Peptides against a protein of PDB entry 4BOS. Designs and how they scored, part 55

Target 1, 163 residues: chain A of PDB entry 4BOS
Amino acid sequence: PVLTRTVVPADNSCLFTSVYYVVEGGVLNPACAPEMRRLIAQIVASDPDFYSEAILGKTNQEYCDWIKRDDTWGGAIEISILSKFYQCEICVVDTQTVRIDRFGEDAGYTKRVLLIYDGIHYDPLQRNFPDPDTPPLTIFSSNDDIVLVQALELADEARRRRQ
Target 2, 163 residues: chain A of PDB entry 4BOS as posed
Amino acid sequence: PVLTRTVVPADNSALFTSVYYVVEGGVLNPACAPEMRRLIAQIVASDPDFYSEAILGKTNQEYCDWIKRDDTWGGAIEISILSKFYQCEICVVDTQTVRIDRFGEDAGYTKRVLLIYDGIHYDPLQRNFPDPDTPPLTIFSSNDDIVLVQALELADEARRRRQ

## One batch from the design tools (peptide; made by RFdiffusion4, then SolubleMPNN)

Design b1_p16_3_s2 (from b1_p16_3, 7 letters changed)
Fold by OpenDDE base, seed 1:
Structure b1_p16_3_s2 (fold): chain B 163 residues (1-163), chain A 16 residues (1-16)
Amino acid sequence: as target 1 above (163 residues)
Amino acid sequence: DAALAEYAAAVAAARA
């Protein structure tokens, strides 16, 4: 078993494509972004007290309009929301720092998914198996710390390639 | 990818 990176399009929606890929079990659908953007906007709009201007950096309404654009980028806010929505940890390994940022780590989720981030682009991670008839795994146990180590190894290798 | 840059900034802010 080996953890591998699936490169998704760099079309301003790589975060959404990557999250969709891992939470849906390895389905690449670059067309998923508009609906996911709408989902996030709906969640944000539903709780203006929690998703305040102080958190969003803009008014609740402005954020909702902004995130629904096809050329705006998702970040920590969107990852946090998606973690809550899909009820799983979203672990992002950064190839620049070789560190993992865990979203939803204190929520008690039993599942985790992994993304790799290079400073400007997100890609999903999956575990491949030697048996070609065994599909890749994208949803891991939150107790599976081996996958986190493997993610760090991937990030470290990526960083070395850039040196 | 601008989304990634925004993520990095948010992570940095959260660590502060």
Scores: peptide ipSAE 0.018, ipTM 0.608, DockQ to the pose 0.110; fails the geometry check
Fold by OpenDDE base, seed 2:
Structure b1_p16_3_s2 (fold): chain B 163 residues (1-163), chain A 16 residues (1-16)
Amino acid sequence: as target 1 above (163 residues)
Amino acid sequence: DAALAEYAAAVAAARA
């Protein structure tokens, strides 16, 4: 088994495409972003007391309008929201720092998914199997720390190639 | 959600 990177389009919605890919079991749908953005906006709008201006950096309404634009980038807050929505840990390995940011790690989720991030672009990660009839795995056990090591190795290789 | 609040705050600080 090998952990591999699936390159998604380098558009402003790569985060959403990547998250959709891993949580849906390896479905690449570059057109999923508008719906994902709207989902986040709906969640934020549903709880203005929690998603306050202090948290969002803008009013609840302004954020909702902003995130629904096709040219705005998702980040940590969107990942956190998606982690909660999909009830899974989202692990992002950063190729610039060779570190993993774990979103939802304290929520007690039994599943985790992995993304790779280079400071600009997000891609999903998957485990490929030698058996061609066995589909790639994108949803891992939250106890599978081996996959985290593999992700770090992948990130380290990527970083070294840029140096 | 404590984890959500933590990361939301971090993002807000970074965006400011």
Scores: peptide ipSAE 0.021, ipTM 0.622, DockQ to the pose 0.033
Fold by OpenDDE base, seed 4:
Structure b1_p16_3_s2 (fold): chain B 163 residues (1-163), chain A 16 residues (1-16)
Amino acid sequence: as target 1 above (163 residues)
Amino acid sequence: DAALAEYAAAVAAARA
């Protein structure tokens, strides 16, 4: 089995497309972003005490309006929210630092998904199998440490290519 | 959420 990257469009919504891809088992749908943006805004609006200005960098209302724009980038806050919503650990491997940021690692989720990040763009990761009749896997056990090693290997190779 | 707060602080400057 080999961990591979699926390149999604660089349309300012790559995070949402990538998350949707992995949590839905490998479905590429760039049109998912507007609904996911609204979902995040709804969650944020529902808990202004937790999603404070200190966390958001702007007022709760301002953030909600901002994230619903089609040209604003998702980041760590959105990943954290999506991790909680989908009840899975979201692991982001950074090709610049060759480090994995694990969102939701303390929540006790049994599943994890993986993204690769280059400082600007997010892409989803999947495991391909030798048997062509076995579809790629995007949702892994939270106990699967091999997939994290493979993600680091992918990131390290990507970093070497850019140095 | 401490983890969320930490990440938010790290990426705040990258917003907008």
Scores: peptide ipSAE 0.020, ipTM 0.611, DockQ to the pose 0.042
Fold by OpenDDE base, seed 3:
Structure b1_p16_3_s2 (fold): chain B 163 residues (1-163), chain A 16 residues (1-16)
Amino acid sequence: as target 1 above (163 residues)
Amino acid sequence: DAALAEYAAAVAAARA
């Protein structure tokens, strides 16, 4: 079994496409972004006391309008929100630093999903099996540290390839 | 969610 990268379109919504892919068990749907953007906006709008300007860097309404645009990029705050929504740890391995940022690591989730990030683009990661009848795995046990090692190895290789 | 708040605050600080 090896951890592999599925390249998603290099559009402004690669984060959302990647998250959707892993949390849905390997479904590639580049058209999922508008719905996911709306989901985040709905969550933020639902709690203006928590999602304050101090947290968002802009007013609640401004953020909601901003995130729903098709040309704005998701980042750490969106990942954090999605981690909580999907009740899973989202692990992002960075090819530039060969480090993993774990979102939701202290929430006690039993599941983790993995993304690979190169500084501007997100892609989902999956575990492939030698058995052709066994579909790739995108949702891992939060106790599966092997997958984290594999992600670091994948990132290191990508770094050496300058990609 | 304290963890979320910490992440969000860090992101906001980086954006500012």
Scores: peptide ipSAE 0.020, ipTM 0.614, DockQ to the pose 0.032

Design b1_p16_3_s3 (from b1_p16_3, 8 letters changed)
Fold by OpenDDE base, seed 3:
Structure b1_p16_3_s3 (fold): chain B 163 residues (1-163), chain A 16 residues (1-16)
Amino acid sequence: as target 1 above (163 residues)
Amino acid sequence: DAELAAYAERVAAARA
């Protein structure tokens, strides 16, 4: 089994495309972004007391309007929200630092998904199997720390390529 | 969600 990267389009919605890919079991759908943006906006709008201006950096309504634009990038806040929504740990391996940021790690989720991030672009990660009849795995056990090691190896290799 | 709130606060602080 090998952890591999699926390159998604380098558009302003790569985070959403990547998250959708891994949580849906390996479905590449670049058209998913508008719906996911609306999903986040709906969640934020539903609890303006929780999703405060202090947290969002802008008013609740301003954030909702902003995230629904097709030219705005998602980040840590959006990943945190998506982790909670999908009830899974989202692990992002950074190719610049060769470190993993884990979102939802204290929530007690039994599943984790992985993204790779280069400072600008997000891609999803998947485990491929030698058996051609076994489809790639995108949803891992939260106890599977081997996949985190493999993600770090991918990031380290990516960093070396840039040197 | 206490975890989300705590993380959001940390992110917001880093953005400031």
Scores: peptide ipSAE 0.024, ipTM 0.630, DockQ to the pose 0.028
Fold by OpenDDE base, seed 5:
Structure b1_p16_3_s3 (fold): chain B 163 residues (1-163), chain A 16 residues (1-16)
Amino acid sequence: as target 1 above (163 residues)
Amino acid sequence: DAELAAYAERVAAARA
């Protein structure tokens, strides 16, 4: 099995497209972002005590208006929210540092998905199988540490290509 | 997306 990257459009919504891809089992839908942005805004608005100005860097209302714009970028806050929403770990491998940041790792989820990040752009990762009739896998066991090693290998190779 | 809409409904109900 080989872990590979699917390049999604760089349209300011790459995080949402990438998350949608992995949690839906490999469905590429660049039009998913508006609905996901509204979902995040709804969740944030519903809990102003937790999603405070200290966490958001702006008022709850300002954040909700901001994230619903079509040109604003998702990051750690949005990943955390999506992890809770989809009830899975979201593991992001960074090609600049060759490190994996885990979101939802202490929540006891049984599933994990993987993204690759280069400092400005997110792409989804999937496992391909030798049998061409077996579709790629995007949802892994939270106990599958082999896929994390493979993600680090991809990040390390990407870093070497840029140096 | 039908699945996303269904999930959003469940989350909204749980938080209400």
Scores: peptide ipSAE 0.014, ipTM 0.555, DockQ to the pose 0.022
Fold by OpenDDE base, seed 4:
Structure b1_p16_3_s3 (fold): chain B 163 residues (1-163), chain A 16 residues (1-16)
Amino acid sequence: as target 1 above (163 residues)
Amino acid sequence: DAELAAYAERVAAARA
């Protein structure tokens, strides 16, 4: 089995597209972003005590308006929310540092999904199988450390290409 | 995503 990267559009909504891809088992739907943005805003608006200006970098209301724009980037806040929603670890391998940031790692989830991040753009990762009739896997066991190693290998290769 | 909306509602309910 080989871990591979599926390139999604660089349309400022790549995080949402990538998350949707992996949690839905490999469904590429760039049109998912507006709905996901609105739901993120709804969650943030629902808890102004937690989602404070300190964590948002702007007022709660300003953030909600901002994240619903089609040209604003998602990040750690959005990933953490999506991890909670999908009840899975979201593991982001960074091609610049060859490190993995795990979101939801302390929640006891049994599932993990993987994204690859280059400092600007997110793409989803999937495991391909030799059997062409076996569809790629995007949802892994949280005990599957092999997939993390493979993600690091992909990130390292990507870094080498940019150096 | 209906599931995401449901989560948002749960969060809102817990906060309220």
Scores: peptide ipSAE 0.022, ipTM 0.646, DockQ to the pose 0.021
Fold by OpenDDE base, seed 1:
Structure b1_p16_3_s3 (fold): chain B 163 residues (1-163), chain A 16 residues (1-16)
Amino acid sequence: as target 1 above (163 residues)
Amino acid sequence: DAELAAYAERVAAARA
């Protein structure tokens, strides 16, 4: 398939790097994490009623301090927040289960981006074109179900390679 | 934001 994976550093901030990559149209910036961590913390801090201890598993303040650390990993909470912030569906294909978890699928977004996840590490996905002068596409229509099939194929291949 | 809450709850449980 023309859908390919761009490996980002495994530096505890791979989720943020991957999201940044796809939402910015294919810009690899491993230094984006601190700003994105602060963005999430700001959003969480702004609504302590919604982002409660029950949701966060810790106090609002504790979460904000925790997520801003450079050695803490992002997960479903952060993906959900980023989906809402960027107003796009974030689809995560899991190589271990060969399943796609869609974040923001009920929000009515017209755009979707894709990540690949191996249980620990996140990488961004993009569609490559034969024309070398045409840059890869990272933002897809939410109606483009073909890209989801391609993502599953990519994940299955990764599973077979045990990576 | 029911979806957000659901995902957050699952992650929170795992992080506990």
Scores: peptide ipSAE 0.025, ipTM 0.644, DockQ to the pose 0.036

Design b1_p16_3_s4 (from b1_p16_3, 5 letters changed)
Fold by OpenDDE base, seed 1:
Structure b1_p16_3_s4 (fold): chain B 163 residues (1-163), chain A 16 residues (1-16)
Amino acid sequence: as target 1 above (163 residues)
Amino acid sequence: DAVLAEYERLLAAARA
């Protein structure tokens, strides 16, 4: 089994596309962004006390309107929200630093998914199997540290290739 | 986490 990167479109919604890919078991759907943006906005709007200006950097309503635009980028806030929503740890390996940022690591989730980030663009990671009839795996055990090591290796190689 | 921590340390050392 080998951990591989699936390159998604370099549009303003690469984070959402990547998250959707991994949580849905390897479904590439670049058109998923609008609905995921609405999902984020709905969650934020439902808890204005928690999702305050201090967290959002803008008013709750302003954020909701902002995130629903098709030209705004998702980041750590959105990843945190999606981690909670999908009840899984979202691990982001950064090719610039060769470090993994783990979202939801303290929530006790049994599942984890992995993204690779180059400072601008997000892509999903998957484990491929030699058997062509065995579909790639995108959802891993939260105890699977091997996949994290493989992600670091992948990120390090990406950095050396400047990709 | 132990495996991950060790690998990260090795990578850091390799770059140093």
Scores: peptide ipSAE 0.017, ipTM 0.547, DockQ to the pose 0.022
Fold by OpenDDE base, seed 3:
Structure b1_p16_3_s4 (fold): chain B 163 residues (1-163), chain A 16 residues (1-16)
Amino acid sequence: as target 1 above (163 residues)
Amino acid sequence: DAVLAEYERLLAAARA
């Protein structure tokens, strides 16, 4: 099995597209962003005590309005929220540093998904199998440390190729 | 994650 990258559209919603891809088992849907933005806004709005201005950098309401815009980018706060919502660890391997940021690592989730990030763009990662009839895997065991090693190798290769 | 930490350590050392 080999860990590979699926390139999603390079738009302001690549994070949402990538997360949707991995949590839904490999479904590419670039049109998922508006609904995912609304989902995040709903979650943030539902808990203003936790999602405070100190956490968001803006008021709860301002954030909700902001994230629902079609020209705003998702980041760490959105990944954290999506990790909690989908009840999985979201691991982001950075091609610039060849390091992995793990979101939800202390939550005790049994599953993890992986994204690759180059500083501006997110793509989903998947495991391909030799058997062509076996579909790629996007949801891994949280005990599967091999996939993290493979992600680091993939990022290292991308860095060397300036990808 | 000991496996990940060790791998990252080795990669960092190789780049140095």
Scores: peptide ipSAE 0.017, ipTM 0.534, DockQ to the pose 0.023; fails the geometry check
Fold by OpenDDE base, seed 4:
Structure b1_p16_3_s4 (fold): chain B 163 residues (1-163), chain A 16 residues (1-16)
Amino acid sequence: as target 1 above (163 residues)
Amino acid sequence: DAVLAEYERLLAAARA
């Protein structure tokens, strides 16, 4: 089994496209972004006490309007929200640092998904199998540490290619 | 995570 990345469009919605890809079992649909953005906005709007200006960097209402734009970037806040929503750990391997940031690691989720991040762009990761009839896996056990090692290797290779 | 931590240490050492 080999861990690989699927390159999604380098638009402002790559995070949402990538998350959608992995949580839906490998469905590439860049058109999912508006729905994903609305989902984030709905969750944020539902809890203004938690999603305060201190967390959002803007008022709750301003954030909701902002995140629903098609040209605004998602980040750690959105990943955290999506981790909670999908009830899975979202692991982001950074090709610049060759480190993994784990979102939801303290929540006790049984599932994890993986993204690769280069400081600007997000792509989803999947495990491919030798049998062509076995579809790629995007949702892993939270006990699968091998996939994290493979993600680090993939990120390290990516880093070396840029150096 | 012991496995991940060990791998990260090895990578860090290789890059140092």
Scores: peptide ipSAE 0.017, ipTM 0.527, DockQ to the pose 0.023
Fold by OpenDDE base, seed 2:
Structure b1_p16_3_s4 (fold): chain B 163 residues (1-163), chain A 16 residues (1-16)
Amino acid sequence: as target 1 above (163 residues)
Amino acid sequence: DAVLAEYERLLAAARA
């Protein structure tokens, strides 16, 4: 079993494409972004008390309008929202720092998914198997710490290649 | 996670 990276388009929606890929079991759909953006906006709009200006950096309505644009990027806020929506831990390994940022780690989720981030671009991670008839795995047990180690190894290798 | 923390420490030491 090997943890590998699937390169998604380097557009402003790479986060959404990557999350969609891992939570849907390895479905690459670059056209998923508009739906993902609408989903986030709907969630934010539904709870203006929680998703306040202090959290969003702008008013609830302004954020909803902003995130639905096709040229705005996603980040920690969107990852947190998607983690809660999909009821899974989203682990982001950073190739610049070789660190993993875990979103939803204290929520008690039984599942985790992994993304790799280089400071400007997100890609999804999956586990490939020797048997070609066994499809790659994108959803892992939240107790599977080996996959986190493998993610760190990928990030470390990526960093070394750029230095 | 203990495994993750250990590996991160090892990686940091190797890069130092």
Scores: peptide ipSAE 0.023, ipTM 0.582, DockQ to the pose 0.023; fails the geometry check

Design b1_p16_4_s1 (from b1_p16_4 with L1S N8L L9A A16L)
Fold by OpenDDE base, seed 1:
Structure b1_p16_4_s1 (fold): chain B 163 residues (1-163), chain A 16 residues (1-16)
Amino acid sequence: as target 1 above (163 residues)
Amino acid sequence: SAARAAALAAARAAAL
């Protein structure tokens, strides 16, 4: 089994497309972003005491309006929210630093999903199997540390290709 | 919770 990258469109919504892909078991849907943006805004709006200006960097209302735009980029706060919503660890391997940032690692989730990030763009990761009739896996056990090693290897290769 | 708030703040400060 090999960990591979599925390149999603660079359309300002790559984070949402990538998360949707992995949590839905490998469904590529670039049109999912508006609803995911709305989902995040709904969660944020529902708890202004927690999602304060101190956390958001802008007022709760300003953030909700901002994230629902089709040209604004999701980042760490959105990943944190999506990890909580989907009840899974979201592991982001960075090709610039060859590090994995783990979101939800202390929440006790039994599942993890993986993204690869290059400082601008997010893509989903999947495990391919030798049997062509076995579909790729995007949802891993939170105890599967082999997939994290494979993600680091993939990121290191990507970094070397850019240098 | 305070722990969750700290985690979100730390996440925003991360290199992502």
Scores: peptide ipSAE 0.027, ipTM 0.664, DockQ to the pose 0.036
Fold by OpenDDE base, seed 5:
Structure b1_p16_4_s1 (fold): chain B 163 residues (1-163), chain A 16 residues (1-16)
Amino acid sequence: as target 1 above (163 residues)
Amino acid sequence: SAARAAALAAARAAAL
């Protein structure tokens, strides 16, 4: 089995497209962002005690208005919220540092999904199988640490290609 | 919780 990258559009919504891809089992839908932005805004608005200005970097209301714009980028706050919503660990491998940041690792989820990040753009990762009739896997066991090693190898190769 | 808030703030600081 080989871990591979699926390139999604380099638009302002690549994080949302990438998350949707992995949690839905490999469905590419570049039009998913508006609903995901609204979902995040609804969750943030529902808990102003936790989602404070200290966490958001702006007031709760300002953040909700900001994230619903079609030209704003998702990041760590949005990944954390989506991890909780989809009840899975979201692992982001960074090609600049060759590190994995794990979101939801302490929540006790049984599943994990993987993204690759280059400092600007997010793409989803999937496991391909030798049998062409076996569809790619995007949702892994949270005990599958081999996939994390494969993600680091993929990121290291990407870094070397840019140097 | 305080632990959850700290973890979220740390994740944001990692600049993802």
Scores: peptide ipSAE 0.026, ipTM 0.656, DockQ to the pose 0.036
Fold by OpenDDE base, seed 4:
Structure b1_p16_4_s1 (fold): chain B 163 residues (1-163), chain A 16 residues (1-16)
Amino acid sequence: as target 1 above (163 residues)
Amino acid sequence: SAARAAALAAARAAAL
């Protein structure tokens, strides 16, 4: 089995597209972003005490309006929210640093999904199998440390290609 | 929690 990336459009919604891809088992749907943006806004609006201006960098309401725009980028806040919503670890391997940032790692989730990040763009990762009848896997056990090693190897290769 | 809020803010500041 080989860990590979699926390149999603660089349309300002790559994070949402990538997360949707992995949590839905490998469904590429660039049109998912508006609904996911609304979901995040709903969650943020529901807890203004936690999602404070200090965390958001803007008022709760301003953030909600901002994230629902079609041209605003998701990041760590959105990943954290989506991790909690989908009840899985979201592991982001960074090709610039060859590090994995794990969101939701302290929540006790049994599943993890993986994204690859280059500083501005997110793509989803999946495990491909030699058997053509076995579909790619995007949802891994949180005990699967091999996939994290493979993600680091993939990121290191990407880093070397860019340097 | 305060710790979780601080961690989230720090993660955002790291520009992920």
Scores: peptide ipSAE 0.027, ipTM 0.659, DockQ to the pose 0.037
Fold by OpenDDE base, seed 3:
Structure b1_p16_4_s1 (fold): chain B 163 residues (1-163), chain A 16 residues (1-16)
Amino acid sequence: as target 1 above (163 residues)
Amino acid sequence: SAARAAALAAARAAAL
């Protein structure tokens, strides 16, 4: 089994496309961003006490309007929200630092998904199997530490290639 | 949850 990267479009919504891909078991849908943005805005709007200005960096309403724009980038807060929504750990391996940032790690989720990040772009990761009839795996056990090692190896290789 | 709120604040501060 080999961990591989699926390159998604380098648009402002690559995070949403990547998350959708892994949580849906490997479905590439570059048009998923508008609904993903609406989903996040809906979650944030539903709990203004929790999603406060202190957390968002702007008022609840301002954030909701902002995240629904087609040119705003998702980041750590959006990943955290999506982790909670999909009830899975989201692990982001960074090619610049060769480190993994784990979102939802303290929630006790049994599943994890992986993204690779280069400082501006997100792509999803998947495990491919030797048997061509076995589809790639995008949802891993939260106990599968081997996949994290493989992700770090991919990141290190990407860093050496400077891409 | 104060713990979850703190985690989100930390995530924002860490900036990914």
Scores: peptide ipSAE 0.027, ipTM 0.663, DockQ to the pose 0.035

